# Peptides against a protein of PDB entry 2MBZ: the designs that were tried, part 47

Target 1, 143 residues: chain A of PDB entry 2MBZ
Amino acid sequence: GINLTPEEKFEVFGDFDPDQYEEEVRERWGNTDAYRQSKEKTASYTKEDWQRIQDEADELTRRFVALMDAGEPADSEGAMDAAEDHRQGIARNHYDCGYEMHTCLGEMYVSDERFTRNIDAAKPGLAAYMRDAILANAVRHTP

## One batch from the design tools (peptide; made by RFdiffusion4, then SolubleMPNN)

Design b2_p15_6_s3 (from b2_p15_6, 6 letters changed)
Fold by OpenDDE base, seed 2:
Formats: C-alpha cells, sequence, structure tokens
Structure b2_p15_6_s3 (fold): chain B 143 residues (1-143), chain A 15 residues (1-15)
C-alpha cells in the first residue's frame, strides 16, 4: 500500500482512503502490467510525491471545469490537450498509458458509478466530458 | 480539491 502515516494520508487524500480498494484492485488488475508498473513506481513515493500527484489532479479538474463553463466542446483542441496531459500524467506517475488504455479508463469513468460520483463532485457531467475528450484525443493521435 | 485528489487516487484504483 501507500507508505504514509495515517496523518500524512489524511493531509494528502483527505476523507478518501485509497487503501480501502487495495484488495479489489489486486483481484481485478493484479495480473496486469499496469498494476506491476504502478506498484514499482509508487513504492518509492514520498508524501511530497503523492501531494504533487494530487495537485496535478486538482489542476486538471479545474482545467476541464473551466472548459465546460466556457462552453468548449469535449472534442475541442483545449479539451483534447487536457486529456493528453491527463494521459501523460498517468504514464509518468503510474503506468504506461497508451491511447487505447486511456480510452478504456475514460469509459470506466462513466460506467463505474463510484468514479462518476467522485469525478462529478467537481461539476455534474465532468466524467462524461472527460471520457469524450479522452476519446477525441485518442482519435486525433491515431494515424 | 477533494474531487481532484479523488481523480488521482481513482486512477491508481485502476492500477
Amino acid sequence: as target 1 above (143 residues)
Amino acid sequence: SAAGGTIAALSAYLL
């Protein structure tokens, strides 16, 4: 799991405890390369590393919300760029994330109510907007 | 924000 004290975990993740999903994640994804890579990368992460990751997620959320508020379509250049940055962030921090994998993640954001509820806490429809932007970004990068 | 942090943590959930 995440090698932080209970106090550090609260400071970084607040009321959300990622460790509560450890067994489910291992059961569903434990045999994948993504899981292996993530465990290897995050094993060395400090509190500051996790905080940076949360800050990046916050920035991405604000960026997508701003795009939605501005009326930018999810397949706009701005939305696709935000999706690309999201994909690259996953690749940098967790596991190799190609466009196909990213599209699968986007679909999960709208099909798994746990993800949808937590994402849409920032703005209703955000999960669907992200999914659409992720798909559009994948399409434009498919030669 | 809680939403932003959750997004990052949920990405890890799919790991």
Scores: peptide ipSAE 0.172, ipTM 0.812, DockQ to the pose 0.543; fails the geometry check
Fold by OpenDDE base, seed 1:
Structure b2_p15_6_s3 (fold): chain B 143 residues (1-143), chain A 15 residues (1-15)
Amino acid sequence: as target 1 above (143 residues)
Amino acid sequence: SAAGGTIAALSAYLL
């Protein structure tokens, strides 16, 4: 899994314990290319790498929240650009993330209550907004 | 943060 000490994990992830999902993820996704790529990439990640990933995620969250607060539609250029940055971040840090994969992730954000709860902690409805933006971004990039 | 937890969960759950 994540090669950080318990102290480092707490410093980076806070109350979130990624280890609690490791077994489930392995059982559900262990035979996928995404899982293989992610494990290979993250095996060398340092505490600073994980912190950077968290910082990027936080920035993206703030960006989506700002869009929602401004009343921008989820299919606006701003929201779709944020979704694209999200997809590219996944591709850069974890695994090849095409638009179909990204839309599947977006659907998971609203269908799995654990994800919905975690995401909406920043703002109610954020998961749905992200899903819609992800879908819109995928559509505009699909001929 | 929520995004951080999601990414950490998704790093496991594929984000």
Scores: peptide ipSAE 0.184, ipTM 0.821, DockQ to the pose 0.503; fails the geometry check
Fold by OpenDDE base, seed 5:
Structure b2_p15_6_s3 (fold): chain B 143 residues (1-143), chain A 15 residues (1-15)
Amino acid sequence: as target 1 above (143 residues)
Amino acid sequence: SAAGGTIAALSAYLL
């Protein structure tokens, strides 16, 4: 798992404990390339690396919330660009994330109540908005 | 602690 001290984990993640999903993720995806890539990349991550990833997620959240507050549809250029940045962030930090994988993640955000609850903590309906933006972004990048 | 960071953490950790 994440090789940080309990204190460091608290400073970065607060009340959210990513390790609570370790067993489930291993059971479901332990034999996938994505899982292997993620474990290999994150094995060298420092506290500062994890903090950077959290900061990037915060920025993305604020961006999507601002789009929703402005009434921009999820298939607007602004929303699709935010979705693209989300996909690229996953690719840089964790594993190769193509558009098909990204759409699968988007569907999980609205199908798994754990994800929905955590995402919508920022704004009700954010998970659905992200899913729609992710799908729209995938469509516009499909030749 | 970054509250919004759970989005990226979940999407990357729980595949």
Scores: peptide ipSAE 0.172, ipTM 0.813, DockQ to the pose 0.499
Fold by OpenDDE base, seed 3:
Structure b2_p15_6_s3 (fold): chain B 143 residues (1-143), chain A 15 residues (1-15)
Amino acid sequence: as target 1 above (143 residues)
Amino acid sequence: SAAGGTIAALSAYLL
């Protein structure tokens, strides 16, 4: 789980405790390299680290929403750059995230209703937009 | 925030 005191968890995540999904995540992802790397990397994270991760994700969300509001296609340079930053953020904070892995994540965002609903809370269609941007970014960065 | 909760959930599922 997340190595924070209950008080620290509340400060970062509020009433939500990500550890409530620990069992399900282990069952679904426990045999992946991503899971292993994430557990190893985040084991040493402080409250400040988790807060930074939350802030970075919030900023990225706002960026995608702004692109959508501006009418920028998901395969625009702006959208693809945001997708690239998303990929790099995952790689920096959690696990090695190549373009194939990233596209798989994007597909999950639209195929798993829980992800779709959570992401689209920021803006309807955001999950699909992100998926499309992720795919476009992967295409432009591969032969 | 609502976004914060979403990110926390996504993080739990490896984003």
Scores: peptide ipSAE 0.161, ipTM 0.805, DockQ to the pose 0.423

Design b2_p15_6_s4 (from b2_p15_6, 8 letters changed)
Fold by OpenDDE base, seed 2:
Structure b2_p15_6_s4 (fold): chain B 143 residues (1-143), chain A 15 residues (1-15)
Amino acid sequence: as target 1 above (143 residues)
Amino acid sequence: SSAGGTIAALSGYLL
C-alpha cells in the first residue's frame, strides 16, 4: 500500500482512500507485469511524490476540459498531445504503458462506472473525450 | 485534494 501516515494520505488524497481498492486490484491485476512494476515503483514514493502525481493529474484534467470547452475534437492535435502526456505520465510514475495498454485504459474509463463518475466529475463526457483522444493518439503513433 | 482526473488503473488508484 501507500506508505503515508493517515494525515499525509488525507492531505494528498482527501476523502479518497486508495487502500480500499487494494484487494480488488490484486485480484484483477495481481499477476500482470503492470501491477508488479507499479508496486515496485511506488514503494519508495514519499508524500511529495504522491502530491506531484496528483498535481499532474489535475493539470491534465484541466487541459482536457479546456480543449472540450474550446470545441477541439478529441482527435485534434491538442487532444492527442494531452493523451500522449497522459500515457507518458503513467509510464513514468507507475508501469510501462504502450499504446495498446493505453487504449485499454481508455475503454475502461467509459465502461467502468466508477472511473466514469470520478472523471466526469470535472466535466460531463470527459471520460469519453479522453478515451477518444487516447485512441486517436495510439492510431497516429502506429506506423 | 481531488480524487478526479487521471487514473492509475492497475495500481488501484483514482488519481
Scores: peptide ipSAE 0.154, ipTM 0.802, DockQ to the pose 0.326
Fold by OpenDDE base, seed 1:
Structure b2_p15_6_s4 (fold): chain B 143 residues (1-143), chain A 15 residues (1-15)
Amino acid sequence: as target 1 above (143 residues)
Amino acid sequence: SSAGGTIAALSGYLL
C-alpha cells in the first residue's frame, strides 16, 4: 500500500483512510493492468508526491465548482477541458486512463453512493456534473 | 483531507 506513516497519511488524506479500500480494490481490480500499473507507479511515491496528487485533486474540484457556480454547462469547453485534465491526472499518477475507462469512472461517481457522498461534499450535484463533463469530453475525442 | 476530491477505483486513493 502507501508507504507513509499513520501521521503522514493523516497529514495528506485527513479523515480519508486509503487502507479502508485496499482489500476491496484488490478483490475487484487486482488482476487488471490498471491495478498493476498503479501499484508499480505509486510504490515509490513520497509524502510530497501524495500531497501533490491531493493538491491537484483540490484544484480540479475548485475548478468544477467554479464552473457550476458560473452556470457553465457540463458539456461546455471549460467543463470538458477540466474533465480532460482529470483524465490526464489519473494517467500521470496512477494508470493509463483512456476515455472509455474515464467514462466508467464517471458513471461510478454517480452510481456508488460512497463516491457520490465524497465528491458532493464540495458541492451538491458535483458528481453528476463531473460525470456529464467526462462523458462529453470522451465524446468529443471519439471519432 | 481533499476538499471533495475523487477516489480512484483501481487504486483506492483520492484523485
Scores: peptide ipSAE 0.165, ipTM 0.804, DockQ to the pose 0.328
Fold by OpenDDE base, seed 3:
Formats: structure tokens, C-alpha cells, sequence
Structure b2_p15_6_s4 (fold): chain B 143 residues (1-143), chain A 15 residues (1-15)
């Protein structure tokens, strides 16, 4: 689990408790390299680290929303750049995230209702937009 | 936690 006190967890995550999903995640992803890397990397994270990660994610969300509001296609340079930053953020903070893995995550965002609902809370259709941008970014970065 | 925060937690820490 997250190495924070209950008070620290509340300060960073608020009402959301990642530990609630620990068992499910282990069942679904426990045998993946991503799971292993994430557990190893995040084991040393401080409250400040987790807060930074949350802030980065929030900023990215705002960026995608702004692109959508501006009418930028999901395969625009702006959207693809945001997707690339998303991929790099995952790689930096959690686990090695290649383009194939990234596209898989994008698909999960639209196929898992929990993800879709949580993402679209910022803007309807955001999950689909992100998925499309992720795919486009992967395409432009692969032969 | 915002939508972005949820993404980070579920896609990163949990995975």
C-alpha cells in the first residue's frame, strides 16, 4: 500500500482511497511488470511525491479539456503532445510505459466504466478524447 | 481527488 499515515492519505487523496482497490489490482495486474515496477518505485514516495503526482495529473486533465474546448482534433499536434506527456509521466512516476502499453491504458479508459466515469467528470467525452490522442501519438512515434 | 488524480492513482500506483 501507500506508505503514508491515514492523515497524510486524506490530505493528498481526499475521499479517494487507493488501498480500496489493492486486492482487485493484484488480481488483474499482479503478474505484470508494470505492477512490480510501480510497487517498487512508489514504495519510497513521500507525501510530497504523491501530491506532485496528483498535481501533474490535474494539470494534464486541464490541458486536454482546453484542447477539446478549442476544437483541436485528438490527432492534432497539441493533443498528441499532451498524450506524450501523459506517457512520460507514467514512465517517470510509475512504470516503464511504451507506446503499446499506453494504447492499452487508453483502451481501458473507455472500456472500464469506472475509469470512464471518473475521467469524464472533468468533461464529457474526455476519456475517449484521451484514448484517441494516445493512439494518434503512438502512431506518429512508431514506424 | 479530481479526475486526473484518479487516473494517476489507478493507472500508476495501483498498476
Amino acid sequence: as target 1 above (143 residues)
Amino acid sequence: SSAGGTIAALSGYLL
Scores: peptide ipSAE 0.149, ipTM 0.807, DockQ to the pose 0.543
Fold by OpenDDE base, seed 4:
Structure b2_p15_6_s4 (fold): chain B 143 residues (1-143), chain A 15 residues (1-15)
Amino acid sequence: as target 1 above (143 residues)
Amino acid sequence: SSAGGTIAALSGYLL
């Protein structure tokens, strides 16, 4: 889990309680390499590390929202680049994230209501936009 | 804020 005090968790994640997903994550992905990598990598994370990760996520969210507001299609170079940065961020902070894995995550964003709700809190339709951008980025990087 | 979004997940595929 996240080695932060309840207060630190609130400071970093606000109303989001990551602990509520611990059991489900273990149940669904506990036997995967991704889970192992994430646990090993994040075990040493400090509050500063988690805050950095959240800041990166917020920045990416703003970036996608800006693209949507500008009317840029999800398969635009800008949107695909944002998706690529998202993929690389996951790889850097959590687990090896190839393009196939990334597309699976994107699909989850629109198929799992919890993700859709959380993502679309920033802007309605953002989850779908991200999914489409992720897919487009994966396609262009899969010759 | 995307705190309640994907990046705040604990492990595995929940990101």
Scores: peptide ipSAE 0.164, ipTM 0.809, DockQ to the pose 0.432

Design b2_p15_7_s1 (from b2_p15_7, 5 letters changed)
Fold by OpenDDE base, seed 3:
Structure b2_p15_7_s1 (fold): chain B 143 residues (1-143), chain A 15 residues (1-15)
Amino acid sequence: as target 1 above (143 residues)
Amino acid sequence: MRRSAGALAFLSAAF
């Protein structure tokens, strides 16, 4: 799990406790390479590492919201670039994330209501917008 | 309380 004190966890994650999902994540994905890579990579993360990851996630969320507010379609260059940055962020911080994997994640964002609610907390419809941008980005990078 | 909505999406995607 995340090796932070309760105070550090609050500073980084606020009222969200990521450890509450540890058992379910293990049950659903514990046999995948992605899970193993993520556990190995994050085992050494400090408070500063987790804070950086949160900051990156928040920035990307703001970027998607701004695109939606501007009326940019999810298959616009801007939205697809944001999706690409999302994919690369996962790859840097957690596990190898190819376009197929990324597309699967996008589908999960709209098919699992808990993901949908968590993402849409920033803006209603954001999960669907991200899914569509992720799919479009995958398509444009398919030879 | 501070809600980290953006962080949830990334943490959830990464387990």
Scores: peptide ipSAE 0.074, ipTM 0.741, DockQ to the pose 0.335; fails the geometry check
Fold by OpenDDE base, seed 2:
Structure b2_p15_7_s1 (fold): chain B 143 residues (1-143), chain A 15 residues (1-15)
Amino acid sequence: as target 1 above (143 residues)
Amino acid sequence: MRRSAGALAFLSAAF
């Protein structure tokens, strides 16, 4: 699990406990390289590391929402750049995330209701927008 | 305190 005290967890994640997914994650992805890499990297993370990751995710969400509000298509340079930053953020913080992996994550955002609900809480349709931007970004980097 | 939807989505994807 996440190596934080209950108070630190509350400060970073609020009422959400990421460890509630630990068993499901192990069952679904426990034999993948991504899972192994994530466990290895995050084992040393401090509260500051987790807070930084949360801040990065929040900033990226705001960026996507702003693009949507501006009417920028998901295959715009701005949206694709945001998708690239999302991919690189995963790669830095958790596990190697190539374009194929990233597109798989994008599809999960629209196919898993839990992800869709959580993402669209920021703005309805955000999950679909992210998926489309992720796909467009992958296409431009893998012609 | 409640975390943002974006932060939750990102962290969940990282599991």
Scores: peptide ipSAE 0.072, ipTM 0.741, DockQ to the pose 0.352
Fold by OpenDDE base, seed 1:
Structure b2_p15_7_s1 (fold): chain B 143 residues (1-143), chain A 15 residues (1-15)
Amino acid sequence: as target 1 above (143 residues)
Amino acid sequence: MRRSAGALAFLSAAF
């Protein structure tokens, strides 16, 4: 799990408690290389590391919202580039994330109501927009 | 502090 103090966790994540998902994540992913890689990488993360990850995620969220507000389709170059940055962020911070894995994550964002609710808190339909951008990005990289 | 949309997107699949 995340090895921050309760105070540090609150400073970084606020009311979001990542530990509440630990058991489910272990059940769903615990036998995968992705899980192993994530555990190995994140075990050494400091408060500053987690804060950076949060900042990156927030920036990406704002970027997608801005694209939606501008009327850019999810298969636009801008949206696909944002999806690519999302994939690369996962790869850098957590585990090797290929395009197939990324599309699976995108589908989870719209099929798991917990993800949908969390993502759409920034803008209604954001989860679906991200999923569509992720899929489009995967398609252009795997013709 | 508002829950980041990206926070769950990254963390829930990466524990």
Scores: peptide ipSAE 0.075, ipTM 0.747, DockQ to the pose 0.408
Fold by OpenDDE base, seed 4:
Structure b2_p15_7_s1 (fold): chain B 143 residues (1-143), chain A 15 residues (1-15)
Amino acid sequence: as target 1 above (143 residues)
Amino acid sequence: MRRSAGALAFLSAAF
């Protein structure tokens, strides 16, 4: 799991306990390259690293919400650029994330109610908006 | 501090 004390975990993640999903994640994805890469990369992460990742995620969430509030479609340049930054953030922090993988993640955000609920806590419909932006970004980068 | 939707998106994507 994440190598932080309970206090550090609370400071970084608040009420969210990532360890509650460890067994399910291992069962579903434990044999994938993505899982292996993520375990290898995150094994050395400090509290500051995790906080940085959270801050990056928060900033991206705010960008998507701002785009939605402005009425920008999910296939706008702004939304697709935010989706690209999301993909690159995953690639940098966790595992190689190509456009196909990214679209699979986007579909999970709307298909798994736990993800949908967690994402939509920022704004109703955000998960669907992100999924659509992710798909649009993948399409524009695919021959 | 409460968790953000963005933080969860990245953490979930990590798995």
Scores: peptide ipSAE 0.070, ipTM 0.742, DockQ to the pose 0.385

Design b2_p15_7_s2 (from b2_p15_7, 4 letters changed)
Fold by OpenDDE base, seed 5:
Structure b2_p15_7_s2 (fold): chain B 143 residues (1-143), chain A 15 residues (1-15)
Amino acid sequence: as target 1 above (143 residues)
Amino acid sequence: MRRAAGALAFLGAAF
């Protein structure tokens, strides 16, 4: 769990409340290696650790938005490199994330309305663009 | 500053 005060949680996550999903996450993924690894890694995370994770995610979002605004295709080197950084960020902060796992996450971004709505709040179509970049990055690393 | 974008991962088992 996130061991922050309510005030710290608001400072880091704003209007997003991760605690609302704790039961669903446990029910869906509680028996997976990813869940166990994430619980182990995050158990000691400080406010500063969570803030760093949010800053990294915000930077990546800005990169994808900038690529879309420039008209760069999702299979461009820039988009695939952003997808690779996303994969590596998950691996560092949460759990081992191979290319197959990453592709599954990308598909979830477009198949789960909750993800799509929240991702596309930054830019309409961002979830689909990220999914396509994730897939392209996986393909180039597994020929 | 308040951040929210990265927290989406919780729905996908990045919790």
Scores: peptide ipSAE 0.068, ipTM 0.747, DockQ to the pose 0.428
Fold by OpenDDE base, seed 3:
Structure b2_p15_7_s2 (fold): chain B 143 residues (1-143), chain A 15 residues (1-15)
Amino acid sequence: as target 1 above (143 residues)
Amino acid sequence: MRRAAGALAFLGAAF
């Protein structure tokens, strides 16, 4: 679990408690290398580390929203670059995230309603836009 | 109300 006090968790995550999903995550992904890497990396994370991760995610969200508001296609250079930064952020903070893995995550964002609702809280259709940008970014990096 | 975001890719309510 995340080693923060209730007060620290509220400061970082607000009304969301990620520890509520620990059992489901273990059941679904516990045998994957990605899960093991994530557990190993996050075991040492401080409040400041978790706050940084949240700040990075918020910045990326704002970036995608701005692209959508500007009418930029999900396969634009700007959207694909934001998708690339998302992939790299996962790689830094959690586990090795190749383009195939990233594509699978993008599909999950639109196929799992919990992800869709969480993402679309920033802007309706954001999850689909992110998925499409992730796909486009993967395609441009495929030889 | 604030919801967690970020690259918590396995969590159903976080990305």
Scores: peptide ipSAE 0.075, ipTM 0.745, DockQ to the pose 0.317; fails the geometry check
Fold by OpenDDE base, seed 1:
Structure b2_p15_7_s2 (fold): chain B 143 residues (1-143), chain A 15 residues (1-15)
Amino acid sequence: as target 1 above (143 residues)
Amino acid sequence: MRRAAGALAFLGAAF
């Protein structure tokens, strides 16, 4: 699990409890390289590390919302750049995230109601917009 | 192979 006290977890994640997914994650992906990499990376994370990760996620959310509010299409340079930053953030913080993996994540955001609900809390349709931007970004980086 | 990465990312980030 995340090596934070309950108080630190609340400060960083608020009402979100990441530990509620630990068993599911282990059961579904415990034998994957992604799981191994994530466990190895996050084992040393401090409260400040987790806070940075949350801040990065919040910033990215704001960028996507601003793009949507401006009427920018999900395949705009701005949206694809935000998707690229999202991919790179996953790669830095958790596990190697190529474009194929990233597109799989994007599909999960719209197919798993838990993700959709969580993402769309910032703006209705954000999960779909992100999925489309992720796909567009992957396409532009695929020869 | 598509579904595995999302839950791991969700632990460390909002999505």
Scores: peptide ipSAE 0.081, ipTM 0.763, DockQ to the pose 0.139; fails the geometry check
Fold by OpenDDE base, seed 4:
Structure b2_p15_7_s2 (fold): chain B 143 residues (1-143), chain A 15 residues (1-15)
Amino acid sequence: as target 1 above (143 residues)
Amino acid sequence: MRRAAGALAFLGAAF
């Protein structure tokens, strides 16, 4: 799991405990390269690293919400650029995230109610908007 | 405001 004290976890993630999903994640993806890469990268992460990752995620969330509030389509340049930054953030912090992988993640955001509920806490329909932006970004980068 | 998921469940965690 994440090598933080309960107090540090609370400071970074609040009431959300990522370790609650450790067993499920291992069962579903434990034999994948992505899982291995994530375990290897995050093994050295400090509280400050986790806080940075959380701050980056919060910033991207605000960016997508602002795009929705402005009425920008999910296939707009702004939305696709936000999706690209999201993909690159995953690649830096966790595991190699190609466009196909990213689209699979986007589909999970709308098909797994836990993700949908968590994402849509910022704005109703955000998960679907992100999925659509992720797909559009993947399409524009795939010949 | 702090996000709940913050890219944290090894695989599939981003938003």
Scores: peptide ipSAE 0.077, ipTM 0.753, DockQ to the pose 0.378; fails the geometry check

Design b2_p15_7_s3 (from b2_p15_7, 5 letters changed)
Fold by OpenDDE base, seed 4:
Structure b2_p15_7_s3 (fold): chain B 143 residues (1-143), chain A 15 residues (1-15)
Amino acid sequence: as target 1 above (143 residues)
Amino acid sequence: MRRAAGALAFLSAAH
């Protein structure tokens, strides 16, 4: 799991404990390259690294919310650029994330109620908006 | 403040 004290975990993640899903993640994806890459990359992460990752994720969330509030469609340049930054963030911090993988993740955001609930905590419908932006971004990069 | 987006990447391991 994440090598932080309970206090550090609370400071970084609040009431959300990512380690509660460790067994499920291992059971579902433990034999995948993505799982291996994520374990290898995150093994050296400090509290500051995890905080940076959370800050980046929060900023991206705010960016998507702002796009929704402005009435920008999910296939707008702004929304697709936010989706691209999301993809690159995953690739940098966790595992190689191509456009097909990213599209699969977007579908998970709307099909797994746990993801939907966690994402939509920022704004109702955000998970669906992100999924649509991810798909649009993938389409424009895979003609 | 609830922070979950970055941590959710764990559940996203390979589709």
Scores: peptide ipSAE 0.057, ipTM 0.734, DockQ to the pose 0.458
Fold by OpenDDE base, seed 3:
Structure b2_p15_7_s3 (fold): chain B 143 residues (1-143), chain A 15 residues (1-15)
Amino acid sequence: as target 1 above (143 residues)
Amino acid sequence: MRRAAGALAFLSAAH
């Protein structure tokens, strides 16, 4: 799993423990290229790397929340750009994430209650908003 | 601190 001390994990992830899901992730996705790529990339990550990833995720969350609070639709340029940044962040940090993969992830955010709860902790309905923005972003990039 | 936002990748083969 993540090679951090319990104290470091708390500093980076707070009340969330990603290692709780390691076995399930392996069972569900262990035969995918995405899993392999993620394991290979993250194997060398330091505390600073994980902190950066969390900071990026937090920033993106704030950005989506701000869009929702402003009443911007999920298919607005602002929301679609945030979705694009989300896709690119996954690609940089974990695995190749094309638009098709990204839409599948978006659907998971609303179909898996654990994702929904984790995302909506920032703002109720955020998971659905992200899914819709992800879909819109994929559509605008599909010729 | 909750910091649940990072969960996005950890259930989707990103761990």
Scores: peptide ipSAE 0.053, ipTM 0.730, DockQ to the pose 0.517
Fold by OpenDDE base, seed 1:
Structure b2_p15_7_s3 (fold): chain B 143 residues (1-143), chain A 15 residues (1-15)
Amino acid sequence: as target 1 above (143 residues)
Amino acid sequence: MRRAAGALAFLSAAH
């Protein structure tokens, strides 16, 4: 699991405990390279590392929300660039994330109600907007 | 409620 005290977890994640999904994650993806890479990378993460990851994610969320509020389409340069930053953030912090993987993640954001709920807490429809931006970004980077 | 975006990425790493 995440190597933080309960207090540190609360400071970083609030009431959300990612460790509640550890068993499901292991069962579904424990044999994947992504899982192995994530476990290896995150094993040494400090509170400060997790906080940085959260800050980056929050900034990205604000960026997507601002794009939506401005009426920018999900296939705009701004939205696709935000999607690219999202992909790169996953790659840096968790596991190698190619465009195919990223597209699969985008689909999960709209098909798994847990992800949808968590994402749309910032703005209704954000998960769908992100999925569309992720797809558009993948398309522009694929021959 | 703070969005645990980092946690979502962690969970997504499971794909």
Scores: peptide ipSAE 0.055, ipTM 0.736, DockQ to the pose 0.526; fails the geometry check
Fold by OpenDDE base, seed 2:
Structure b2_p15_7_s3 (fold): chain B 143 residues (1-143), chain A 15 residues (1-15)
Amino acid sequence: as target 1 above (143 residues)
Amino acid sequence: MRRAAGALAFLSAAH
């Protein structure tokens, strides 16, 4: 699992413990290249690395929320650029994330209620907005 | 503290 002390985990993730899902993740994705890559990369991550990842996620969330609040369509350049940054963030931190993989993740955000609830905590409908932006970004990059 | 929506794509509890 994540090699942080309980105190460090709390500082980074709050009351959420990612390790509670380790077994489910292994069962669902343990045979994928993405899982193997993620395990390899994250094995060396420090508290500072995990904090950076969370900070990046928070920033991206704020960016999407701001786009929604401004009434920007999910297929706007701003929303698609945010989706691209999301894809690249996954690629840097976890595993190779092509556009097809990214669209699959976007669909998971709206089909898995646990993802939807967590994402929409920032703003109702954010998961759907992200999914749509992810799809639009994929389309523009794969004509 | 609430966990951010982030890039941990395999975590069932979302980002």
Scores: peptide ipSAE 0.060, ipTM 0.735, DockQ to the pose 0.305; fails the geometry check

